# Peptides against a protein of PDB entry 4ASU: the designs that were tried, part 327

Target 1, 270 residues: chain A of PDB entry 4ASU
Amino acid sequence: ATLKDITRRLKSIKNIQKITKSMKMVAAAKYARAERELKPARVYGVGSLALYEKADIKTPEDKKKHLIIGVSSDRGLCGAIHSSVAKQMKSEAANLAAAGKEVKIIGVGDKIRSILHRTHSDQFLVTFKEVGRRPPTFGDASVIALELLNSGYEFDEGSIIFNRFRSVISYKTEEKPIFSLDTISSAESMSIYDDIDADVLRNYQEYSLANIIYYSLKESTTSEQSARMTAMDNASKNASEMIDKLTLTFNRTRQAVITKELIEIISGAA
Target 2, 83 residues: chain B of PDB entry 4ASU
Amino acid sequence: FTFASPTQVFFNSANVRQVDVPTQTGAFGILAAHVPTLQVLRPGLVVVHAEDGTTSKYFVSSGSVTVNADSSVQLLAEEAVTL

## One batch from the design tools (peptide; made by RFdiffusion4, then SolubleMPNN)

Design b2_p29_8_s2 (from b2_p29_8, 14 letters changed)
Fold by OpenDDE base, seed 4:
Formats: sequence, C-alpha cells, structure tokens
Structure b2_p29_8_s2 (fold): chain B 270 residues (1-270), chain C 83 residues (1-83), chain A 29 residues (1-29)
Amino acid sequence: as target 1 above (270 residues)
Amino acid sequence: as target 2 above (83 residues)
Amino acid sequence: AAAAAAAAAAAEAVRADLEAIVEKERAAR
C-alpha cells in the first residue's frame, strides 16, 4: 500500500511541477510584454493625473458620494495581488464610511467581487469580468469608463485602487483620485485655468477617466504577471523539494519492504 | 512638454519652443508661459517646434491637452502617428 | 472563454493540491 501511494503522490507532484513550470514561462512572456507596454502607458497615465496633482483638487466635505474602483483580474495564482487591492478597498471603504460618506464599489476583474461579495455586496455597482486573459487595451478602459459614467451613480469623488509595478519582485497597492465633472468644475484650484466650455470639460473628463483606468490596468497587469511568475517559480521549487523528500521516503520504504521480505524468507527457510 | 498615446511616447518632459494643437475650439499654439488651459483634441495635425529649430508633425485622432500654471504641458492623444 | 476557465480551474486545483501536499509534509515533520 505505502509504496504505491508514494509513487502515485510522486507522479502527481511531478505533473504539478510541469504545470507550474509551464505557467511560469507563460507568465514570464506575458510579463515581458506587459512591462514593455507599461512604459508608454505610465507616461500617458501619469500625464493624465498631472492636472489633479497640480491643481490639488479637493472635494467639499458636504459631498458624500464616493466611488471605489478596484483593479485586478479574474485570474488566480498570483500571490497577494487580489488580496492587496481588496484589503485597501476595505480600508478605504471603512474610512469613508466613518467620515459619513456613501461608498459604492466597482470591481475590475471577478476576483474583487469574489473577495468582497460577503461583506460589501450591497456596495457593488458593477463587476467587469473577463479581465486578464488578454492585455488590456485603451478600448477596454474606455468601455469601463463609459459604463461607469452611464451607471447612474453620481459620485462626487472616487478612488481607483490598483497595484503599481515597481520591479519584477515588487509592487505596491496605490490609490489615485477620480473626480466627477461637477467636482472639477467647482474646484477653487481650477480657477487658474481659463474659462473652459462645459462640453470641453466633460469630454476632457471622459478622456481623463479612460486614461486613468487604462493606466491602472497596465500597472495591475504588469504587477500580476510578475507576481504570477514568482508564485509559479516558488511552487516549482516547493514541488522539487517535495519530490526529493518523497523519493527519499520511497527509497527507505522500499528498503524496509525488501528487508522484511528477506527476513521472512530467511525465517521461513529456517 | 509631454506628448504620448497609450502605446507610444513622443515627448517626455521635454523642452520645446512651441506646440501647435488642433482643438475642438480651434487650433492654437502653446508657447512658453502659456496661460493654464484644458482642451480636447480634434482630429488633425500637431506641430512640435523644438528649440533646435526642428519641426515635427504628427496626426492625432482625439485626446486632451493640458497647460498648467508651471508651464508643464500634457498632450495625450488616443492615437498619434508621426508624419 | 471555456478553455481559459478550465485552465484557471485546473490551475487553482493544482495550487490547492500543491498547498495541501506541502501542508501535509510540514505537519509530518
């Protein structure tokens, strides 16, 4: 029984190791692409955020509606990528609720909903599924932006929460602001800008939202693929160590069986 | 001056003499110390005049342009191609 | 979509199996 069980387990772990190695290679290829595509996307996205950083747009305290956009994907096996975003979303939602704000949530990727469903189901407006199979495009970001704007939720301000890529071994969950058209148009800090046509400002804000979403998706994707590559490498190493241990156990068990059989032969021949 | 699309960067925090942009309200030239403004791009030509006297032309589809009080400019096109 | 869902489900199953095996080996030490 024992040798057969060890052999079956060895075969299973060897197969797992093959899968994790393959997944590592796939993640590595996707990471390399994501990192290349992140370079321009970061310039573009940071450029879009420059207004908000320079204007220091503040939402008045009387404004109560806050939107949280959590950016991740549908795909697991990427370490703490989803849990980090969800943790920050929970923290932000709790802080805003304590400040007397109304909080609604958008999940980009099904993993956000999967983590938050039990505790925050009533706060979810929408969840975008099918995220992470393909590299995100500006079109994907525009669809999310449009759906948000058409959601009928008139938020005053918002937070987009995503994993910013630092390096192949490091990401940081960060928040970037989202402002409503009304918040931007009424911000005192915007008074230094020339009188801007309301239609121009609306269109500008639509681009800004799409730009920020696109940026967040690119950062998230790069972080995710990197984290998946690391997770699959670690899984492959753990599988290797387990194969070695089970192989030693197999050899010891085999020797014990042989020794027992030899003793039985010797004792039966005596 | 920063000029980028989602997929390509043309200028990143560069010093330029002038940028001509096609906006929905009309084409205008962004010079040094231009007043802060926000505009939306219409399909058309962007012309970048570098300090060295070189002129680069781009076609843009749509997007935004921001001129900040610190004279920083962000030209963000949805699509842009060099001409 | 189905193939990728199947691949994701298979990957999660593989992860769960690997984690369960690793935990059993840790508990046996």
Scores: peptide ipSAE 0.020, ipTM 0.820, DockQ to the pose 0.012; fails the geometry check
Fold by OpenDDE base, seed 2:
Structure b2_p29_8_s2 (fold): chain B 270 residues (1-270), chain C 83 residues (1-83), chain A 29 residues (1-29)
Amino acid sequence: as target 1 above (270 residues)
Amino acid sequence: as target 2 above (83 residues)
Amino acid sequence: AAAAAAAAAAAEAVRADLEAIVEKERAAR
């Protein structure tokens, strides 16, 4: 490599390092906000799931329509955040198909569609875009819930797949159940709640769906920003190491050029 | 008893004497060992009676309330403010 | 929106460039 090539590469990597450092700082600020907002959102979302956990709602095996909601974002450079969700969605879809279930998919965030579109295009109902530019709100979750309920797809049961935040260095892809109104209304374990007006139960489920979507978005966002911060830190370190290596290579190459020029001068082999 | 909004937690697995909730079908009091029920909140006042005899008032916009067979209660408001 | 997409595209290009550089450094060993 010429000194000019090494210099060009050094300049490029230094610019990259500046970008990755800036992105790290932006991700860190977004992470700190997301983590604060996740605390109440987790209590709220886990509280919404408490009924389904306690009632042990079972879907009859004759019920074949299953909905998978994958939660991520549109934004890259966050390590395995999107691929982990997509992997779990693929696994779940394959298991359900093997069980003779009809599977439909909703993607929250364009990255899920980008990963799964080639293999699961026919199973996609909708993909929600513009996820991850701003922190998710309960209004955003309510819009997603409403669009799902109005999709005309009469699912029996479903699952929402998202990355649960554990720590700044750890997330776990998790699945939580979603149930249709009909499945809840017909569940034997719900018999202790049978005196509930059908309109009340419908409205309750609309809230439940919005609640779990909101919760999943908050977990996903926190996990994503944390993973992005880590990825950008690693990229910045890797860029630093590469700058050091290229600087050494530049110095050695410069010395070799000088030595060659000196030899040419001394030997008269100009 | 858990009472939260998407943005704030008021009670998290707390023991309380009674919770008065505004529902679409009417206001009712949730006592210890209340029968399992699901309700939807209407805009109104939530009153939490703590075991120590303190009473806290909240305004809620909408949401849900669940009373489970294990006497666990989840009050989940879309918006809630302390009064 | 365009600035965020441009930043993401720039950052993905940066990642691809970094990966290509790391791979070339591995292949040169």
Scores: peptide ipSAE 0.018, ipTM 0.818, DockQ to the pose 0.011
Fold by OpenDDE base, seed 1:
Structure b2_p29_8_s2 (fold): chain B 270 residues (1-270), chain C 83 residues (1-83), chain A 29 residues (1-29)
Amino acid sequence: as target 1 above (270 residues)
Amino acid sequence: as target 2 above (83 residues)
Amino acid sequence: AAAAAAAAAAAEAVRADLEAIVEKERAAR
């Protein structure tokens, strides 16, 4: 490589390093907000799941319709956040199909559709776009819940798949159950709940779905921002190492050129 | 007893004497060992009676309340404010 | 050219986000 080529590459990598450092800072600020907003959202969402855990709601094996909701965003540069959810969705869809279940998919965020479109296009009911530019609100979750319930797809059971936040350096892809109104109303374990009107149960289930979606969005957002911060930090470090290597190569090449020019002067070939 | 909105936690696994909730079918008091039930909240007043005799009042917009067989209670409001 | 345009758009989005953060921190002081 000529000195000019090395210099051009050094300038390009230094610019990339500045961009990745700035993106790290933005991700850090968004992470700090997301983590604060996740604390109450987790209490709220776990509280909503408490019924399903305590009532041990089971779907009969003869029930064949299963809904998979994958939760992520539209935004890249966040490591394995989208691929982890998509991998779990693919695994779950394959297991359910092997069990003779009908599987339909909802994508929250365009990245899930982008990964699964070629292999699972026929299973997609809907994809929610414009996710991850702004922090998710309960209103956003309610819109998703309403659209799902109005989709006309009568599922028996579902799975919501999202990245649960553990720490600034760790997330885990998890699944939580979603049950249809029919599955909840027919569950033997629900018999202990006295005097439940059918309209009350329907409205309760609508809130439960919105609550679980909201919780999953908050976990996903916090996980995504932490992963983006880490990815941008790693990119900045890799750029630094490459700058150092190229700087050494530049210095060696410059010395070789100077030595050649000195030899040409001494030999009288100049 | 857990009482939360999407943005704020008021009680997290706390012990309380009684919780008065506004439901679509009417207001009722949740006591210790209340029968398991599911209800939907209407806009109205929540009153929490602590074991120490203190009473806290909240306005809620909508949401759900769950009383489980293990005496755990989840009061989940879409919006809630202290009064 | 498309990669350079995408990098420029990403850089501008980052700049706008940073300016908004700095402005919020100034308004809080």
Scores: peptide ipSAE 0.015, ipTM 0.809, DockQ to the pose 0.015
Fold by OpenDDE base, seed 3:
Structure b2_p29_8_s2 (fold): chain B 270 residues (1-270), chain C 83 residues (1-83), chain A 29 residues (1-29)
Amino acid sequence: as target 1 above (270 residues)
Amino acid sequence: as target 2 above (83 residues)
Amino acid sequence: AAAAAAAAAAAEAVRADLEAIVEKERAAR
């Protein structure tokens, strides 16, 4: 490699390191906001799931229609965030198919569709795009819930798959149940609840779905920004190590060029 | 008793004496050991009576309330403000 | 929005350039 080639590579990697450092700072700011907004969202979302945990709602075995909602975003450069959700969605879809259930898929964020389209295109009902540019709101979750309920797919049971935030360096892909209005209204375990009007139960279920979606979006966003911050930090460190290696190579090559020029002068081979 | 909105937590697994909630069918008073029920909130006043006799008031827009068999209550409002 | 799209495109170009440099350094060993 000539001194010019090494110098060009050093300039390129230094520019790369500036970009990855800038992206790390942007991800850090978004993470700090997401973590703050996740605290109340977690209490709210876990509160909405409390009914399903306590009532032990069982879907009858004759009920075959299952919905999988995968939650991620449209944005890359966040490590294994999208692949972790897609891996669990594939595993769940395979297990349900082996149990003789019909499986349909909803993708929240375009990255899920990009991973699963080749193998599961026939199972996709809808994909929500434009996810992850702005922090998710309850209004965004309500729009997703409404579009799901109006999709015309009469599922019996479903699952929502998302990355739960643990810490700045850790997330876990988790699954939470979702139930249809018909499954809840027919569940034997719901008989302990006093006479509930059908309209009240419908409205309650619409709120429950929106609440769970909102919670999943907040967990996913916090996990994604944390993972992006870590990925950009690692890229910045790798760029630093490469700058150091190329600087050593530059110094060695410069010494070799000087030595060659001195030999040419001394030998009279000008 | 848990009372939260998407953006704020008011109570998290707290013990309370009584909670008055605005439902579509009217005002509903949740006492200790109330029968399990599900209700939908209408815009209105929530009143929380603590065991110490303190009373807190909130305005809510919409949402849900759940009373479970274990006497746990989840009040989940879309929007809520302290009064 | 345009600055974010430019930063994302720059970051993908950056990754490709980093991978190409790492691969050339491995092939030279």
Scores: peptide ipSAE 0.016, ipTM 0.818, DockQ to the pose 0.011

Design b2_p29_8_s3 (from b2_p29_8, 14 letters changed)
Fold by OpenDDE base, seed 3:
Structure b2_p29_8_s3 (fold): chain B 270 residues (1-270), chain C 83 residues (1-83), chain A 29 residues (1-29)
Amino acid sequence: as target 1 above (270 residues)
Amino acid sequence: as target 2 above (83 residues)
Amino acid sequence: AAAAAAAAARAAAVEADLKAIVAKEEAAR
């Protein structure tokens, strides 16, 4: 490589490192907000799931319609965030199909559709786009819940798959149950609850679904921003190491050029 | 007893004497030995009676309340403010 | 919003350029 080529490459990598550092700072600011907003959202979402954990709601084996909701975003450059959710969705869909269940998929964020479109296109009901540009609100979750309930797909049970935030360096892909109104109303374990009006139960389920979706969006957002911050930090470190290597190569090449020019002067070949 | 909105936590696994909640069917008082039930909140006043005899008041919008067989209660409001 | 989309497109191009640069150095070894 000529000194000119090495210099051009060094300039390019230095510009790359500036961009990755800037993206790290933007991700860090979004992460710090998401983590603060996740604290109450986790209490709220876990509180909504408490019924399903305590009531031990079982779906009869004759009931075959299963819904998978994958929660992610539209935005890349966040490591394995999208692929982890898609991998678990694919595994769950395969297990349910092997058990003779009908499986339909909802994607929250365009990246889920982008990964699964080739293999599961016929199973997709809907994909929600424009996810991850702004922090998710309860209104956003309510819109998703309402569109799901109005989709005309009469599922018996379902699964919501999302990345739960553990720490700035760790997330875990998890699954939480979703039940239809009919499954809840017919569950033997619900008989211990006092006479519940059918309209009350319907409204309760609408809130429960919105609550769980909201919780999953908050966990997913926090995990995504943390993973993006880590990915941009790693890219910035890799750029630094490459700058150091190319700087050493530049210095060696410069010495070789000087030596060659001196030999040409001494030999009279100039 | 857990009481939260999407953006704020008021109680997290706390012990309380009584919680009065506004439901569509009327005012509903939750005691420690209340039968399991599910209810939907209407806009109105929540009153939390602590074991020490203190009372706290909140305005809630919509939401849900769950009383479980283990006497755990989850009050989940879409919006809530301290009064 | 347009500045953020332009920054994201630049970042994807940057990652591709970084990978291409790394691959060329490993092949020159």
Scores: peptide ipSAE 0.027, ipTM 0.815, DockQ to the pose 0.011; fails the geometry check
Fold by OpenDDE base, seed 1:
Structure b2_p29_8_s3 (fold): chain B 270 residues (1-270), chain C 83 residues (1-83), chain A 29 residues (1-29)
Amino acid sequence: as target 1 above (270 residues)
Amino acid sequence: as target 2 above (83 residues)
Amino acid sequence: AAAAAAAAARAAAVEADLKAIVAKEEAAR
């Protein structure tokens, strides 16, 4: 490589490093917002799940219809965020199919569809696009919940799969149960709750679904922004290491050229 | 007792004396050891009576309230504001 | 010369990877 080639590569990598550093800062700002908004959302969402945990709602084995909701976004460059959710969705779908259950899939974010389309296209009910440009709102979750309830797919039970935020450097793909109105209404453990009007229970379930979806979106968003910040930091570090290596190579090559020119002058071969 | 909206937490696993909630079937007071129930909120006034005798008032939109067998209560409003 | 060629090849690979990352982010905006 000529000194000119090394210099051109150094300039290119330095420019890329500036871009990845800028992207890191943007991701960091979005992460800091997402983390703040996750705190109340977690209390709210965990509060909605408390009924299902305390009532120990069980779905009878004869019930065959299972819904999988995968939560991610449309946006890339966030490490294993999408592939982790998709991997767990595939595993769950395979296990349920092996148990003789009918499986349908909802994708929240286009990346889930992009990964699963070839192998699971027939199982998809709907894919929600335009996820991840803006922070998710309760309105967004309500729209998803309403579309699910209006889909005409009468599931018995379901699973919502999302990345739970642990720390700035850690997330975990988790699953939370979703139950149909019929499954809740027929659960023996619900008998301890006072005479609940069927309309009240239906409305309660609609809110519960929206609440759980909202919670999952907030966990997913926080995990994604953190993972993107980390990915851009790693890219910036890799660029830095390459700049250092190329700078050393440039200096050595320059010294060799100077030495050669001096030898040519001294030998009279120039 | 937990009382939250999607964006704000008012109470998180707090001990309270009584919570008055506006439901579609009517307003009722949730006391200590209330029987398990599920209700849907209508727009209206929530009144939280703390053990120290302080009373806090909130306006809520739609939402849900859950009273569990373990006497835990989850009040989850879509929107809520302190009055 | 061989060490310089190996360093240049590694640099080209990392540069290509970084450019692909940036291009994907710009396309996703």
Scores: peptide ipSAE 0.023, ipTM 0.806, DockQ to the pose 0.009
Fold by OpenDDE base, seed 4:
Structure b2_p29_8_s3 (fold): chain B 270 residues (1-270), chain C 83 residues (1-83), chain A 29 residues (1-29)
Amino acid sequence: as target 1 above (270 residues)
Amino acid sequence: as target 2 above (83 residues)
Amino acid sequence: AAAAAAAAARAAAVEADLKAIVAKEEAAR
């Protein structure tokens, strides 16, 4: 490589490093917002799941229709965020299929479809796009919930798979249950709640679904922004290391050129 | 007792004396050891009576309320504001 | 010369990876 080529590469990588540093700052700002918004969302979402945890709702074995909702985004370059969700979705789908269940998939964010399309295209009901450009709202969750309920797929139970935020350096892919109205209404463990009007229970379940989706979106978003911040930091460090290596190569090449020129001058060979 | 909206937490696993909630079937008071129930909120007034005698009022737009067998309560409003 | 060529090839690969990262993130904005 000529000194000119090395210099050009150094300039290019320095510019990339500026971009990755800027992207890190943007991800950090989005993370800080997401983490603040996650605090109430977690209380709200965990509160909505409390019924299912306390009632220990079981789906009868004769019930075969299972829905998997994978939650991620459209935006890449956030480490293992999408692949972790997709891996768990694949595992769950395989386990359910082995148990003789019918599995359908909803993707929240285009990345899930991108990963699973080749192997699970026939199981996809719908994919929600335009996820991750803005912070998710309860309205966004309600739209997803409504679309699910209107999909015409009468599932018995389901799984919502998302990345739960633990810390700035840690997330865990988790699964939370979703149940159909029929599964809830028929669950023996719900007998302590039996004086519930069917319309009330339906409306309650619609809220519950929207609440759980909203919670999952907030956990996913916080995890994603944190992972993106880390990915951009790593990219910036990798760029720095490459700048250092290229600088050393430049210096060595420069010395070799100077030495050659000096030998040419001394030898009279121009 | 937990009372939250998607964006704000008002109570988180707190002990309260009574919570009055506006439901589609009517307003009811949740006391200690209330029977398990599920209800849907209508737009209206939530009144929280603390053990210290403090009364807090909230307007809620919609949502759900759950009373569990363990006497835990989850009041989850879509929108809620302090009055 | 071989060490310089290997360093240049590795540098080009890392540069390509970094450019792909940046381009993908810019396209996702």
Scores: peptide ipSAE 0.025, ipTM 0.823, DockQ to the pose 0.009
Fold by OpenDDE base, seed 2:
Structure b2_p29_8_s3 (fold): chain B 270 residues (1-270), chain C 83 residues (1-83), chain A 29 residues (1-29)
Amino acid sequence: as target 1 above (270 residues)
Amino acid sequence: as target 2 above (83 residues)
Amino acid sequence: AAAAAAAAARAAAVEADLKAIVAKEEAAR
């Protein structure tokens, strides 16, 4: 490499490092907000799942329609956030298909579609875009829930797949159940909740769906911002190491050029 | 007893004496050992009676309340404000 | 919205460029 090539690479990597450092700071600010907003959202979301966990709602095996909701975002540069969700979605879809279930997919965030479109295009009902620019609100979750309920896809059971936040350095892809109104209404374990009006149960399930979507969005957002912060930190470190290596190479190459020029002067070849 | 909105937690797995909730079918009091039920909230007043005799009042919007067989209660409001 | 998309696109390009640079340096060893 010429001194000019090394200098150009050094300038490029230094610019990259500035961008990755800036993105780290932006991700850190968004993470700090997301983590604060996740605390109540987790209590709220876990509270919404309490019925399904306690009632041990079982979907009959003869029921064939399964919905998978994958939750991520539109935004890259967050390590394995999207690929982790997509991997779990693929695994679940394959298991359900092997069990003779019909599988449909909803993507929350364009990255899910980008990963799964080639292999699962026919299974996609809808993809929600513009996810991850702003912190998710309950209104956003309600819109997603309403669009799902109005999609005309009569699923029996579903799963929502998202990254649960563990720590700044750790997330886990998790799955939570979603049940249709019909599945809840027909569940034997719901018999202890006798005298529930059908309209009450319908409205309850609409809230439950919005609640779990909201929860999943908050977990996903926190996990994503944390992972992005880590990814940008790693990129900044890698850029630093590369700058150091290229600087050493530049110095060695410069000395070699100087030595060559001195030898040419001393030898009278110049 | 858990009482939360998407943005705020008021009670998290707390023991309470009674919770009065505004439902679409009417206002009812959730006592200890209340029968399992599901209800939808209407805009109105929630009153939480703590074991220490403290009474707290909240205005809630829409939402849900669940009473489970284990006597656990989840009150989940879309919006809630302390009064 | 456009500024955030442009920043994300720049950052994806930067990550791709960084990976390509790292891969070239590892291949040159």
Scores: peptide ipSAE 0.028, ipTM 0.811, DockQ to the pose 0.012

